# Ledger of designs, part 51: peptides against a protein of PDB entry 4N7V

Target 1, 222 residues: chain A of PDB entry 4N7V
Amino acid sequence: TLRSITSPLVAHRLKPIRQKTKKAVVSILDSEEVCVELVKEYASQEYVKEVLQISSDGNTITIYYPNGGRGFPLADRPPSPTDNISRYSFDNLPEKYWRKYQYASRFVQLVRSKSPKITYFTRYAKCILMENSPGADFEVWFYDGVKIHKTEDFIQVIEKTGKSYTLKSESEVNSLKEEIKMYMDHANEGHRICLALESIISEEERKTRSAPFFPIIIGRKP

## One batch from the design tools (peptide; aimed at target 1 I128 W141 K221)

Design b2_p25_8_s4 (made by RFdiffusion4, then SolubleMPNN; from b2_p25_8, 10 letters changed)
Fold by OpenDDE base, seed 2:
Structure b2_p25_8_s4 (fold): chain B 222 residues (1-222), chain A 25 residues (1-25)
Amino acid sequence: as target 1 above (222 residues)
Amino acid sequence: DEEWQRDLEELEKELEEELEKEMKE
């Protein structure tokens, strides 16, 4: 099943973006829908031959073939759907479209990993919890130049000197120099706080059913 | 910003390879 490969993409709260590649253009629209335009070059002109339009929650996929399948010239936005539109739910998406959906999903996930959900200013650093899930990226930008980037897979440290290294295990973290451990401790505390705030705010958001509370900024840069 | 761009470029490369595989199937 498609679900065994990827979960429905989530484009909520993401800013519009259009990214062109050699073979495709992927867009997050103002509506927070995601479009994948399959591009083919013919006579030195790029044409969109197929479009997957995916709902913001990833559960509905609309597929159409511009200009009766002949293709539509690539423009600054996806071509409008015409006749012969197919609409699928995530679980009913034909297998032939799974790779394209995965393409969109990965793109969205990348964007989410770089989209601030919570920005928290401490006395020493700017902490940012990102939108991606599970295991949202967490970045700490210390005002003195040290940077820590936590992901589900690793922790990257950039020291004041510019020296960069990646930690992939607890043992490596424990082997850090004492001075770096101080930064790590602060980063971890900031991370804890952001996660706690996320939980509390999300719960309130659920209760009120109001407009999205995120992204939020807590504190001020000193 | 630079990190974001590098990540996108890497993703683009990966995704293009995947699309190419799909088109060949």
Scores: peptide ipSAE 0.041, ipTM 0.693, DockQ to the pose 0.055
OpenDDE base, seeds 1, 3, 4, 5: peptide ipSAE 0.044, 0.028, 0.028, 0.029; ipTM 0.690, 0.629, 0.619, 0.646; seeds 1, 5 fail the geometry check

## One batch from the design tools (peptide; aimed at target 1 F107)

Design b2_p26_1 (made by RFdiffusion4)
Pose (drawn by RFdiffusion4):
Structure b2_p26_1 (pose): chain A 222 residues (1-222), chain P 26 residues (1-26)
Amino acid sequence: as target 1 above (222 residues)
Amino acid sequence: MTVPRQEEEELDLPEVVKELIEKYLE
């Protein structure tokens, strides 16, 4: 059953983005709702045959077929719903559409992996904690020129040269120049600080009923 | 799939968030 494989998507605090493609148009609206529009081409013009719209919390799914000859003319914004429409909860979503919800879930998870939640400026680097929690990606751009990309699985180092390599495990990073560990440790301290900063602020956010406390930009680029 | 990186935007923060940030970093 859907929910065997996937969890409801989270599109909160994400910026609006629209993505055209040969098959479909997947987007995130200003209301932070995820919209998936299937697209067909006819008479040198594109038609829409199905629209999936998922709530910000991913719990509510609305699907409408503007069933008509020629479908729906493709525009820059999602079309208004027709009358032959549908609405399901996440658990009550039919066996159909499951391939499409999973696609939307990956789309959102990809966007969150490139969405800054906390931006921290150190003496040596610009630190960014992303949105794809838990274990969000961590990116460090040293003013010195070195780039460090941290994942729950990976550590990625891009030297000033452009010489790039990946370090997976603790043993792999220990196989190191005892100078690059400074970059590694400074980035890890920055990661420690951002995870700590995120916790005490999101805690205050649960105490409140206001606009989101994210994303944050801390300090300034010297 | 490919999406571009999101740009950074500065938002107005409540004073309590600023105080927490300052207290923690001190």

Design b2_p26_1_s1 (made by RFdiffusion4, then SolubleMPNN; from b2_p26_1, 11 letters changed)
Fold by OpenDDE base, seed 1:
Structure b2_p26_1_s1 (fold): chain B 222 residues (1-222), chain A 26 residues (1-26)
Amino acid sequence: as target 1 above (222 residues)
Amino acid sequence: MEVPEQEEVELKLPKSVLDLIEEFLK
């Protein structure tokens, strides 16, 4: 099943973007829908041959073939749906579209990993918890130039000198110099706070059913 | 104290990562 290889993509709260690649143009629309335009080149002109438009919650996929499958010239926005439209739920998506859906999903996940959900200013750093899940990326930008980037898989450290290294295990973290451990401790505390705030705010958002609370900024730069 | 607005920065995605995910379209 598609669900066994990926979860429905989630594009909520993401800013609009249009990214062109060699074979496709992928967009997040103002509506927070995700649009994958499959591009082919004929006579030095690029044409959109197929479009997958995915709902913001990833559960509905609308597929259409512009100009009866002949393609529509690539423009600055996706072509409007024509009469030949197919609509699928996530669980009923034909297998032939699974890889294209995965492409969209991976793109959205990438965007989410770079989209601030919580920005928290401490005395020493700007901390940012991103939108991706599970294990949201967490970035710490110390005002003195040190940077720490935490992901589910690794921790990247950039020192004041510009020296950069990646830590992939707890043993490597424990082997850090004491001066770097201080930054790591602060980063971890900021991370803990952001996660706690995320939980509390999300719960309150659920209760009130109001407009989205995120993204949110806590504090200000000194 | 007013909290400053989020800086609007254009999202720049690494080409290397984009190339990797495009493998799904092959």
Scores: peptide ipSAE 0.330, ipTM 0.799, DockQ to the pose 0.063
OpenDDE base, seeds 2, 3, 4, 5: peptide ipSAE 0.323, 0.319, 0.325, 0.326; ipTM 0.797, 0.795, 0.797, 0.795; seed 5 fails the geometry check

Design b2_p26_1_s2 (made by RFdiffusion4, then SolubleMPNN; from b2_p26_1, 10 letters changed)
Fold by OpenDDE base, seed 4:
Structure b2_p26_1_s2 (fold): chain B 222 residues (1-222), chain A 26 residues (1-26)
Amino acid sequence: as target 1 above (222 residues)
Amino acid sequence: MEVPDQEEVELELPESVLELIKSFLS
């Protein structure tokens, strides 16, 4: 099933973006829908042959073929659906579209990993919890130049000297120099706080059922 | 103008996307 390959993408709260590649253009729209435009070159002109328009919650996929399947000239935005429109749920998406959906999902996940959900200023650093899930990225930008980037899979450290390295196990974390451990401790504390706040705010958001509370900024730079 | 059928090709995310997305951290 498609679900065994990827989860439904989630584009809520993401800013609009449009990224062109050789074979496709992927966009997050103002509506927070995601569009994958499949591009084909013909007679030195790029055309959009197929469009996958995915709802912000990833559960609805609208597929259409611009200009009756003949293609529409590539523009600065996806072509509007006119004819030859098919609508699928996530679980009913034909297999031939799975790779394209996965592409959209990966793009959205990448954008989410760089989209602040909570920005928290401490005495020593700017901490940012990102939108991606599960295991949201967490970045700590210390005012003295040290940077720590935590992901589900690794921790990247950039020291004052510019020295950069990646930690992939607890053993490696435990082997850090004491001076670096101090930064890591602060990062971990900031991470804990952001996760706690995320939980609290999300619960209030659920109860209120109004406009999104995120992104949120807590504190200010000293 | 009619466009020929598109073949299924591997879709890749360019590294430039990372740089573009970094602007979200402002």
Scores: peptide ipSAE 0.027, ipTM 0.644, DockQ to the pose 0.024
OpenDDE base, seeds 1, 2, 3, 5: peptide ipSAE 0.024, 0.026, 0.025, 0.023; ipTM 0.614, 0.628, 0.651, 0.626

Design b2_p26_1_s3 (made by RFdiffusion4, then SolubleMPNN; from b2_p26_1, 8 letters changed)
Fold by OpenDDE base, seed 3:
Parts: C-alpha cells; sequence; structure tokens
Structure b2_p26_1_s3 (fold): chain B 222 residues (1-222), chain A 26 residues (1-26)
C-alpha cells in the first residue's frame, strides 16, 4: 500500500513556493495545496502534460491532464483543472501515481524542515524549531557566529572559524571540546523550551479552534 | 508573540536534493 511507504503530506502553514526541475514543477499554493506538474519538452517548448493537485492535509489527490492530454505550455502557475478530472483519496490512489505522490511528499517534508514554527531568542542565540515531523529540525544561530543544526539523524556544528562537522552518535557529542559543549548545552536547553512551548501552544490552539497560532516568535534579539 | 514573515529564498533547495527527488520520476 501507499501508506506502507509514505504518510499523507502536510502542507499547513507553509508559504507558497514554486520549484522547477527538469521533469517536474512542484508548487505549494496560497491555498496550501500542493501541485506536481509533469513536464515534457516538444520543439524546445516545455508543456505540462499531467497535474497532481494534493490537498493541504495530503488526503485528497486531484489528477487532470491539461488540454485533453496534449499538454499546456509551462507558465508561472499550474494550469487550471479541466472538467476531465479524477479525484482519489490517499488510500485509493492508483499505484501508477505513487512515485509522483512520494515526490511531492519529500519536497513538502524538506520545505517543512526549513520553515520556522517557533523562533526563540535567548541571551546568546536565535533558536528555531521547524515545521517538519516527527523529530522537527532545530537550528541555533549564536550571535558570536557559532551555528548548530539538529535533525533526527545528526547534529551539524559550524564553529566561528567556519569549520564544520557532523555528529551522528551520543559518543561523538560527548567527545566534543569543552568550549563546544557549552554551545551544545545552550542549544539543548533552547530545544527543550521550544518543544515545551510547542506542546502548550498546540493544546491551546486545539481548544480555541481559531486561527493558527504558529508560526510565532518568542523574545527579541538583544 | 509575533508572527514572522520569511521570504521564499530561505526555502531554496540544494541541487543535490532536487536530483535525489527526481529519481522518483525516472
Amino acid sequence: as target 1 above (222 residues)
Amino acid sequence: MEVPDFEEEELELPESVLELIEKFLS
């Protein structure tokens, strides 16, 4: 099943973006829907031959073929759906579209990993918790130039000199120089606070069922 | 609390990642 290889994508709170590659254009729309435009070239002109429009919660996929399948010239936005459209739920999506859905999902997940959910200014750093899940990316930009990027899989450190390295285990973290450990300790504390705030704010958001609270900024740069 | 406004350029994807994703279309 599709569910065994990926989960429904989530594009809520993401800003519009349009990314072109050789074979496709992927967009997040103002509506927070995701569009995959499949591109083919004929006579040095690019045409959109197929469009997958995915709902913001990833559960509904609308597929259409512009200009009766002949294609529509590539433009700065997806072509409008025609009357000849197919609509599928995530669990009923035909297998022939699974790879294209995965393409959209991976793109959205990457965008989420770069989209601030909580920005927290401390005395020493700007901390940012991102939108991706599970295990949201967490970035710390120290005012003195040190940078720490935490993901579910690794921790990247960029020192004042520009020296960069990646840590993939707790043992490697424990082997850091004392100076770097101080930055790591601060980063971890900021991370803890952001996660706590996310939990509290999400709960209040659920209770009120009003406009989204995220993204938010806590504190200010000194 | 403040709602930030960030630019699209912050979401630019590395070419290597785009190439990896394109494997799904091959």
Scores: peptide ipSAE 0.027, ipTM 0.589, DockQ to the pose 0.050
OpenDDE base, seeds 1, 2, 4, 5: peptide ipSAE 0.026, 0.027, 0.026, 0.024; ipTM 0.587, 0.586, 0.567, 0.640

Design b2_p26_1_s4 (made by RFdiffusion4, then SolubleMPNN; from b2_p26_1, 7 letters changed)
Fold by OpenDDE base, seed 5:
Structure b2_p26_1_s4 (fold): chain B 222 residues (1-222), chain A 26 residues (1-26)
Amino acid sequence: as target 1 above (222 residues)
Amino acid sequence: MEVPDQEEEELELPESVLELIEEFLE
């Protein structure tokens, strides 16, 4: 099943974006829907041959083939769904579209990992908790130039000199120089605080049924 | 009263990563 290889994508709170790549144009629309335009080149002109439009919660996929499948000239927005329209639920998506859905999902995951959910300014750093889940990316930009980027898979450190390295285990983290450990300790504290605030704010958001509280900014640069 | 703008970071999507995910379109 598709569910066994990926979860429904989640594009809520993501800003609109249109990204052209070699084989596709992928967009997050104002509606927070995700649109994948499959592009083919013919006679030095790019045509959209197929479009997957995925709902913001990832559960509904609308697929259509512009201009009766002949393709429509690539424009600044997806072509209107007028020809050969099919609508599927996530669990009923034909297997032939699974890879394209995964493409959309990976793109959304990438965007989410770069989309601030909580920005927290400390005395020493700008901390950013991103929108991706589980295990949201967490970036710490120290005002002195040190950067720490935490993901579910690794921790990247960029020192003042520009030297960068990746830590993939607790053992490697524990082997850090004392001076770097100080930065890591601060990063971890900022991370803890952001996670705590995320939890509290999310709970209040659930109770009030108000407009989204995120993204938020806490504090200011000193 | 003017509401101050919120600080938003611009999305930086590395081309290398975008190219990598295009493997799903092959």
Scores: peptide ipSAE 0.288, ipTM 0.778, DockQ to the pose 0.022
OpenDDE base, seeds 1, 2, 3, 4: peptide ipSAE 0.284, 0.279, 0.280, 0.279; ipTM 0.777, 0.787, 0.777, 0.774; seed 1 fails the geometry check

Design b2_p26_2 (made by RFdiffusion4)
Pose (drawn by RFdiffusion4):
Structure b2_p26_2 (pose): chain A 222 residues (1-222), chain P 26 residues (1-26)
Amino acid sequence: as target 1 above (222 residues)
Amino acid sequence: EEEEELEEELEEELEELDEEESHLLE
């Protein structure tokens, strides 16, 4: 059953983005709702045969077929719903559309992996904690020129040369120049600080009923 | 510049997602 494989998507605090493609148009609206529009081409013009719209919390799914000859003319914004529409909860979503919800879920998870949640400026680097929690990606751009990309699985180092390599495990990073560890440790301290900063601020956010406390930009690029 | 580079990375990864898993929209 859907929910065997996937969890409801989270599109809160994400910026609006629209993505065209040969098959469909997947987007995130200003209301932070995820919209998936299937697209067909006819008479040198594109038609829409199905629209999936998922709530910001991913719990509510609305699907409408503007069933008509020629479908729906493709535009820059999602079309208004028709009358032959549908609405399901996440658990009550039919066996159909499951391939499409999973696709939307990946789209959102990809977008969160490139959305800054906390931006921290150190003496030596620009630190960014991303949105894809838990274990969000951590990117460090040293003013020195070195780039460090931290994942729950990976550590990625891009030296000033452009010489790039990936370090997976604790043993792999220990196989190191005892100078690059400074970049590693400074980035890890920055990661420690951002995870700590995120916790005490999101804690105050649960104490409140206001506009989101994210994203945050801390300090300034010297 | 750094924010633009990050947006470019996102656009590239979205193009890759469309190439890899667009069959799910069938």

Design b2_p26_2_s1 (made by RFdiffusion4, then SolubleMPNN; from b2_p26_2, 8 letters changed)
Fold by OpenDDE base, seed 4:
Structure b2_p26_2_s1 (fold): chain B 222 residues (1-222), chain A 26 residues (1-26)
Amino acid sequence: as target 1 above (222 residues)
Amino acid sequence: DIEEEREKELEEELEKLFEEEGHLLD
């Protein structure tokens, strides 16, 4: 099943983006829908031959073939649906589209991992908790040039010199130089605070049942 | 500027994603 390969993508609260590649254009729209435009070149012109438009919650996939499959000239936005529109639920998506959906899902997940959910300005750094879940990415951009990027799987450190390394175990973290540990301590504190605030704010969202509170910014940019 | 750097990183990561997994679109 498709579900065994990936979960429905979640594009809520993501800003619009459009990435052109050789094979396709992947977009997140203002509507927070995700579009995969499959592109073919003919006579030195790029044409959109197939479009997968996925709802913001990932559960509905609309597939259409512009100009009856003849293609529509590539533009700055997806072509409008015209003829031969098919609409599927996630669980009823034909297998032939699973890999394309998978790519869209990975695209969205990557964007989520780079999309601020909580921005927290400290005296020393800009801390950012991202939208991906569970185990959201957390970035700390120190004003002196040090960067720490925490993921569920690793911690990346970029020192002032530009030296970069990845830590994958607690043992490696414990083996850091003392000067780097200071940055790590600050990063961990910021992370804890962001997680705590996320929990509190999410609970208030649940209670109010109003518009999303995220993204939020805490503190002031220096 | 931090935001400029973050935008650059996202672009680079998306490019890498296509390089590694773009075959899914075939």
Scores: peptide ipSAE 0.768, ipTM 0.975, DockQ to the pose 0.856
OpenDDE base, seeds 1, 2, 3, 5: peptide ipSAE 0.765, 0.766, 0.768, 0.766; ipTM 0.975, 0.975, 0.976, 0.975

Design b2_p26_2_s2 (made by RFdiffusion4, then SolubleMPNN; from b2_p26_2, 7 letters changed)
Fold by OpenDDE base, seed 3:
Structure b2_p26_2_s2 (fold): chain B 222 residues (1-222), chain A 26 residues (1-26)
Amino acid sequence: as target 1 above (222 residues)
Amino acid sequence: ELEEEREKELEKELEELFEEEGHLLD
């Protein structure tokens, strides 16, 4: 099943973006929908031959073939759906489209990992919890130049000297120099606070059923 | 400046992703 390969993509709260490659253009629209435009070249002109338009919650996929399948010239935005539109739910998406959906999902997940959900200013650093899930990325930019980037898989440290290294186990974290441990301790505390706030704010957002509370900024840079 | 750096980093990682995952569109 498609679900065994990937979960429905989530594009809520993401800013519009359009990224072109040789074979496709992937966009997040103002509506927070995701579009995959499949591109073919004929006589040195690029044409959009197929479009997958995915809802912001990833559960609805609209597929159409511009200009009756002849293709539409590539432009600065996806061509509008007009004729021969197919609509599928995530669980009913034909297998022939699964890899293209996976491509869109990977794109969105990467964008989410770089999209601030909570920005928290401490006495020593700017902390940022990102939108990706599970295990959201967490970045700490210390005012003195140290940077820590936490992901589900690793921790990257950039020291004042510009020295950079990646930690992939608790043993490596525990073997850090004492001066670096102080930065790590602060980063971990900021991370804990952001996760706690995310939980509280998300619950209030659910209760109020109002406009999204995120992204949110807490505190001020000293 | 930090925002610009983040955007540049995102663009770089997207390029790497598309090189890695481009086979999904074959």
Scores: peptide ipSAE 0.220, ipTM 0.836, DockQ to the pose 0.737
OpenDDE base, seeds 1, 2, 4, 5: peptide ipSAE 0.192, 0.174, 0.215, 0.203; ipTM 0.821, 0.809, 0.831, 0.827

Design b2_p26_2_s3 (made by RFdiffusion4, then SolubleMPNN; from b2_p26_2, 9 letters changed)
Fold by OpenDDE base, seed 3:
Structure b2_p26_2_s3 (fold): chain B 222 residues (1-222), chain A 26 residues (1-26)
Amino acid sequence: as target 1 above (222 residues)
Amino acid sequence: SLEEEREKELEKELEKLFEEEGHLLD
């Protein structure tokens, strides 16, 4: 099943973006829908031959073939769906489109990992909890130049000198020099606070049924 | 700015992603 290789993508709260590659253009639209434009080159001109338009919650996939499959010249936005439109649910998506959906999902997940959900200013750092899940990325930008980037898989440290290294185990974290441990402790505290606030705010958002509360900014730069 | 730096990082990571995952479109 498609679910065995990926979950429905989530593009809520993501800003519009358009990224071109050799074979495709992937976009997040103002509507928070995701578009994969499959590109072919003919006579030194690029044409969009196929479009997958995925809803913001990832559950609906609209597929169309511009200009009756002949292709439409690549432009600054996806071609509008006109004729020969197919609409599928996530669980009913034909297998031939699964890899393309996975491609879109990977794109969105990466964008989410770089999209602030909570920005929290402390006395020493700017802390940012990102939109990706599970295990959202967490970045700490200390005002003195130290940077810490936490992911579900690793912790990256960039020291004042520009020296960078990656930690992948608790043992490595515990082996840090004392000076760096202080930064790590602060980062961990900020992370805990952001996670707690995310939980509380999300619950209030659910109860209110209003416009999204995120992204939010807490505090101010000193 | 920090935002510009983040955008550049994102672009770089996207390029890397598409190089690694381009086979999904084959």
Scores: peptide ipSAE 0.286, ipTM 0.859, DockQ to the pose 0.723
OpenDDE base, seeds 1, 2, 4, 5: peptide ipSAE 0.277, 0.273, 0.281, 0.283; ipTM 0.855, 0.852, 0.857, 0.858; seed 2 fails the geometry check

Design b2_p26_2_s4 (made by RFdiffusion4, then SolubleMPNN; from b2_p26_2, 8 letters changed)
Fold by OpenDDE base, seed 4:
Structure b2_p26_2_s4 (fold): chain B 222 residues (1-222), chain A 26 residues (1-26)
Amino acid sequence: as target 1 above (222 residues)
Amino acid sequence: EEEKERQEELEKELKELFEEEGHLLD
């Protein structure tokens, strides 16, 4: 099943973006829908031959072939849907489109990893919890120039000198110099707080059924 | 400032990722 390969993409709260690649253009629209435009070149002109338009919750996929499959000239936005439109649920998406959906999902996931969900200012740093899940990225920008970036897979440290390194195991974290451990401790505390706040705010958001509370900013830069 | 740097990183990583993942569209 498609679900065994990827979960439905989630583009809620993401800002519009358009990224051109060799074979496709991927966009997040103002509507928070995701569009994959499959691009072919003919006579030195790029044409959109196929479009996958995916709902913001990833559960609905609309597929159309501009100009009856002849293609539409590549523009600054996806071409409008044609009269011949196919609509699928995530679980009913034909297998031939699974890889393209996965492509869109990876795009969205990367964008989410760079999209602030919670910004928390401490005495020493700007902490940012990102939108990606599970295991959201967490960035800490210390006011003195130190930077820490946490992901599920690694921790990147950029020291005041500009020296950068990546930690991939607990043993490597434990081997850090005491000076760096102080920054790491602060980063971890900020991370804990952001996760706690995310949980609390999400629960209140669910209860109230109000407009989205995220992204949020807590505190201010000193 | 941080937002600008993050956006630049995003653009770079998107480019790199989808150069590698282009096979998903074959």
Scores: peptide ipSAE 0.289, ipTM 0.866, DockQ to the pose 0.862
OpenDDE base, seeds 1, 2, 3, 5: peptide ipSAE 0.299, 0.272, 0.304, 0.292; ipTM 0.867, 0.860, 0.868, 0.865; seeds 1, 3, 5 fail the geometry check

Design b2_p26_3 (made by RFdiffusion4)
Pose (drawn by RFdiffusion4):
Structure b2_p26_3 (pose): chain A 222 residues (1-222), chain P 26 residues (1-26)
Amino acid sequence: as target 1 above (222 residues)
Amino acid sequence: EEEEEEEEEEEALEELEEELEEELEE
């Protein structure tokens, strides 16, 4: 059953983005709702045969077929719903559309992996904690020129040379120049600080009923 | 056919990842 494989997507605090492609148009609206529009081409013009719209919390799914000859003319914004429409909860979603919800879930998870939640400016680097929690990606751009990319699985180092390599495990990073560990440790301290900063602020956010406390930009680029 | 559709979806997501990386670097 859907929910065996996937969890409801989370599109909160994400910026609006629209992505065209040969097959469909997947987007995130200003209301932070995820919209998936299937697209067909006819008479040198594109038609829409199905629209999936998912709530910000991913719990509510609305699907409408503007069933008509020629479908729906493709535009820059998602079309208004027709009358032959549908609405399901996440658990009540039919066996159909499951391939499409999983696609939308991945789209959102990708976008969150590139959405800054906390931006921290240190003496040596620009630190960014991303949105894809838990275990969000951590990216460090040293003013020195070195780039460090931290994942739940990976550590990625891009030296000033452009010489790039990936370090997976604790043993792999230990196989190191005792100078690059400074870049590693400074980035890890920055990661420690951002995870700590995120916790005490999101705690205050649960105490409140206001506009989101994210994303945050801390300090300034010297 | 299902494998071809999955490959097209994966290409579309790779293109989106590249574009997001370029925007973030800006």

Design b2_p26_3_s1 (made by RFdiffusion4, then SolubleMPNN; from b2_p26_3, 7 letters changed)
Fold by OpenDDE base, seed 1:
Structure b2_p26_3_s1 (fold): chain B 222 residues (1-222), chain A 26 residues (1-26)
Amino acid sequence: as target 1 above (222 residues)
Amino acid sequence: SEEEEEKEWEEDLEKLEKELEEELEK
């Protein structure tokens, strides 16, 4: 099943973006829908032959073939849907579209990992919890130039000297120099606070059924 | 910097494209 490969993509709260690759153009629209335009080249002109339009919650996929399958010249936005439209749910998406959906999902996940959900200014650093899930990326930009980037899989450290390294185990974290451990301790505290705030804010959103509170900024740069 | 951010996006997109191509060739 498609679900065994990926979960439905989630594009809520993402800013509009349009990225072109060799074979596709992926867009997040103002509506927070995601479009994958499949591009073919004929006589040095690029044409959109197929479009997957995915709802912001990833559960509905609308597929259409511009200009009756002849293709439409690539433009600055996806071509408008024509009368030849197919609509699928996530669980009913034909297998031939799974790779394209997965591409969209990976793109959205990448965008989410770079999209601030909570920005928290401490005395020493700018902390940022990102939108991706599970295990949201967490970045700490210390005002003195040290940077820590935490993901579900690793921790990247950039020291004042520009020395960069990646930690993939708790043993490696424990082997850090004492000076770096101080930065790590601060980063971990900031991370804890951001996760706590996320939980509280999400609960309030659930109760009020109001517009999203995210993204949010806590504190000010000193 | 903005330039570093753009470079990271390019590298990530190239990776995504390679992964997509590899999957399409299977």
Scores: peptide ipSAE 0.033, ipTM 0.608, DockQ to the pose 0.067
OpenDDE base, seeds 2, 3, 4, 5: peptide ipSAE 0.029, 0.030, 0.031, 0.030; ipTM 0.662, 0.669, 0.675, 0.659

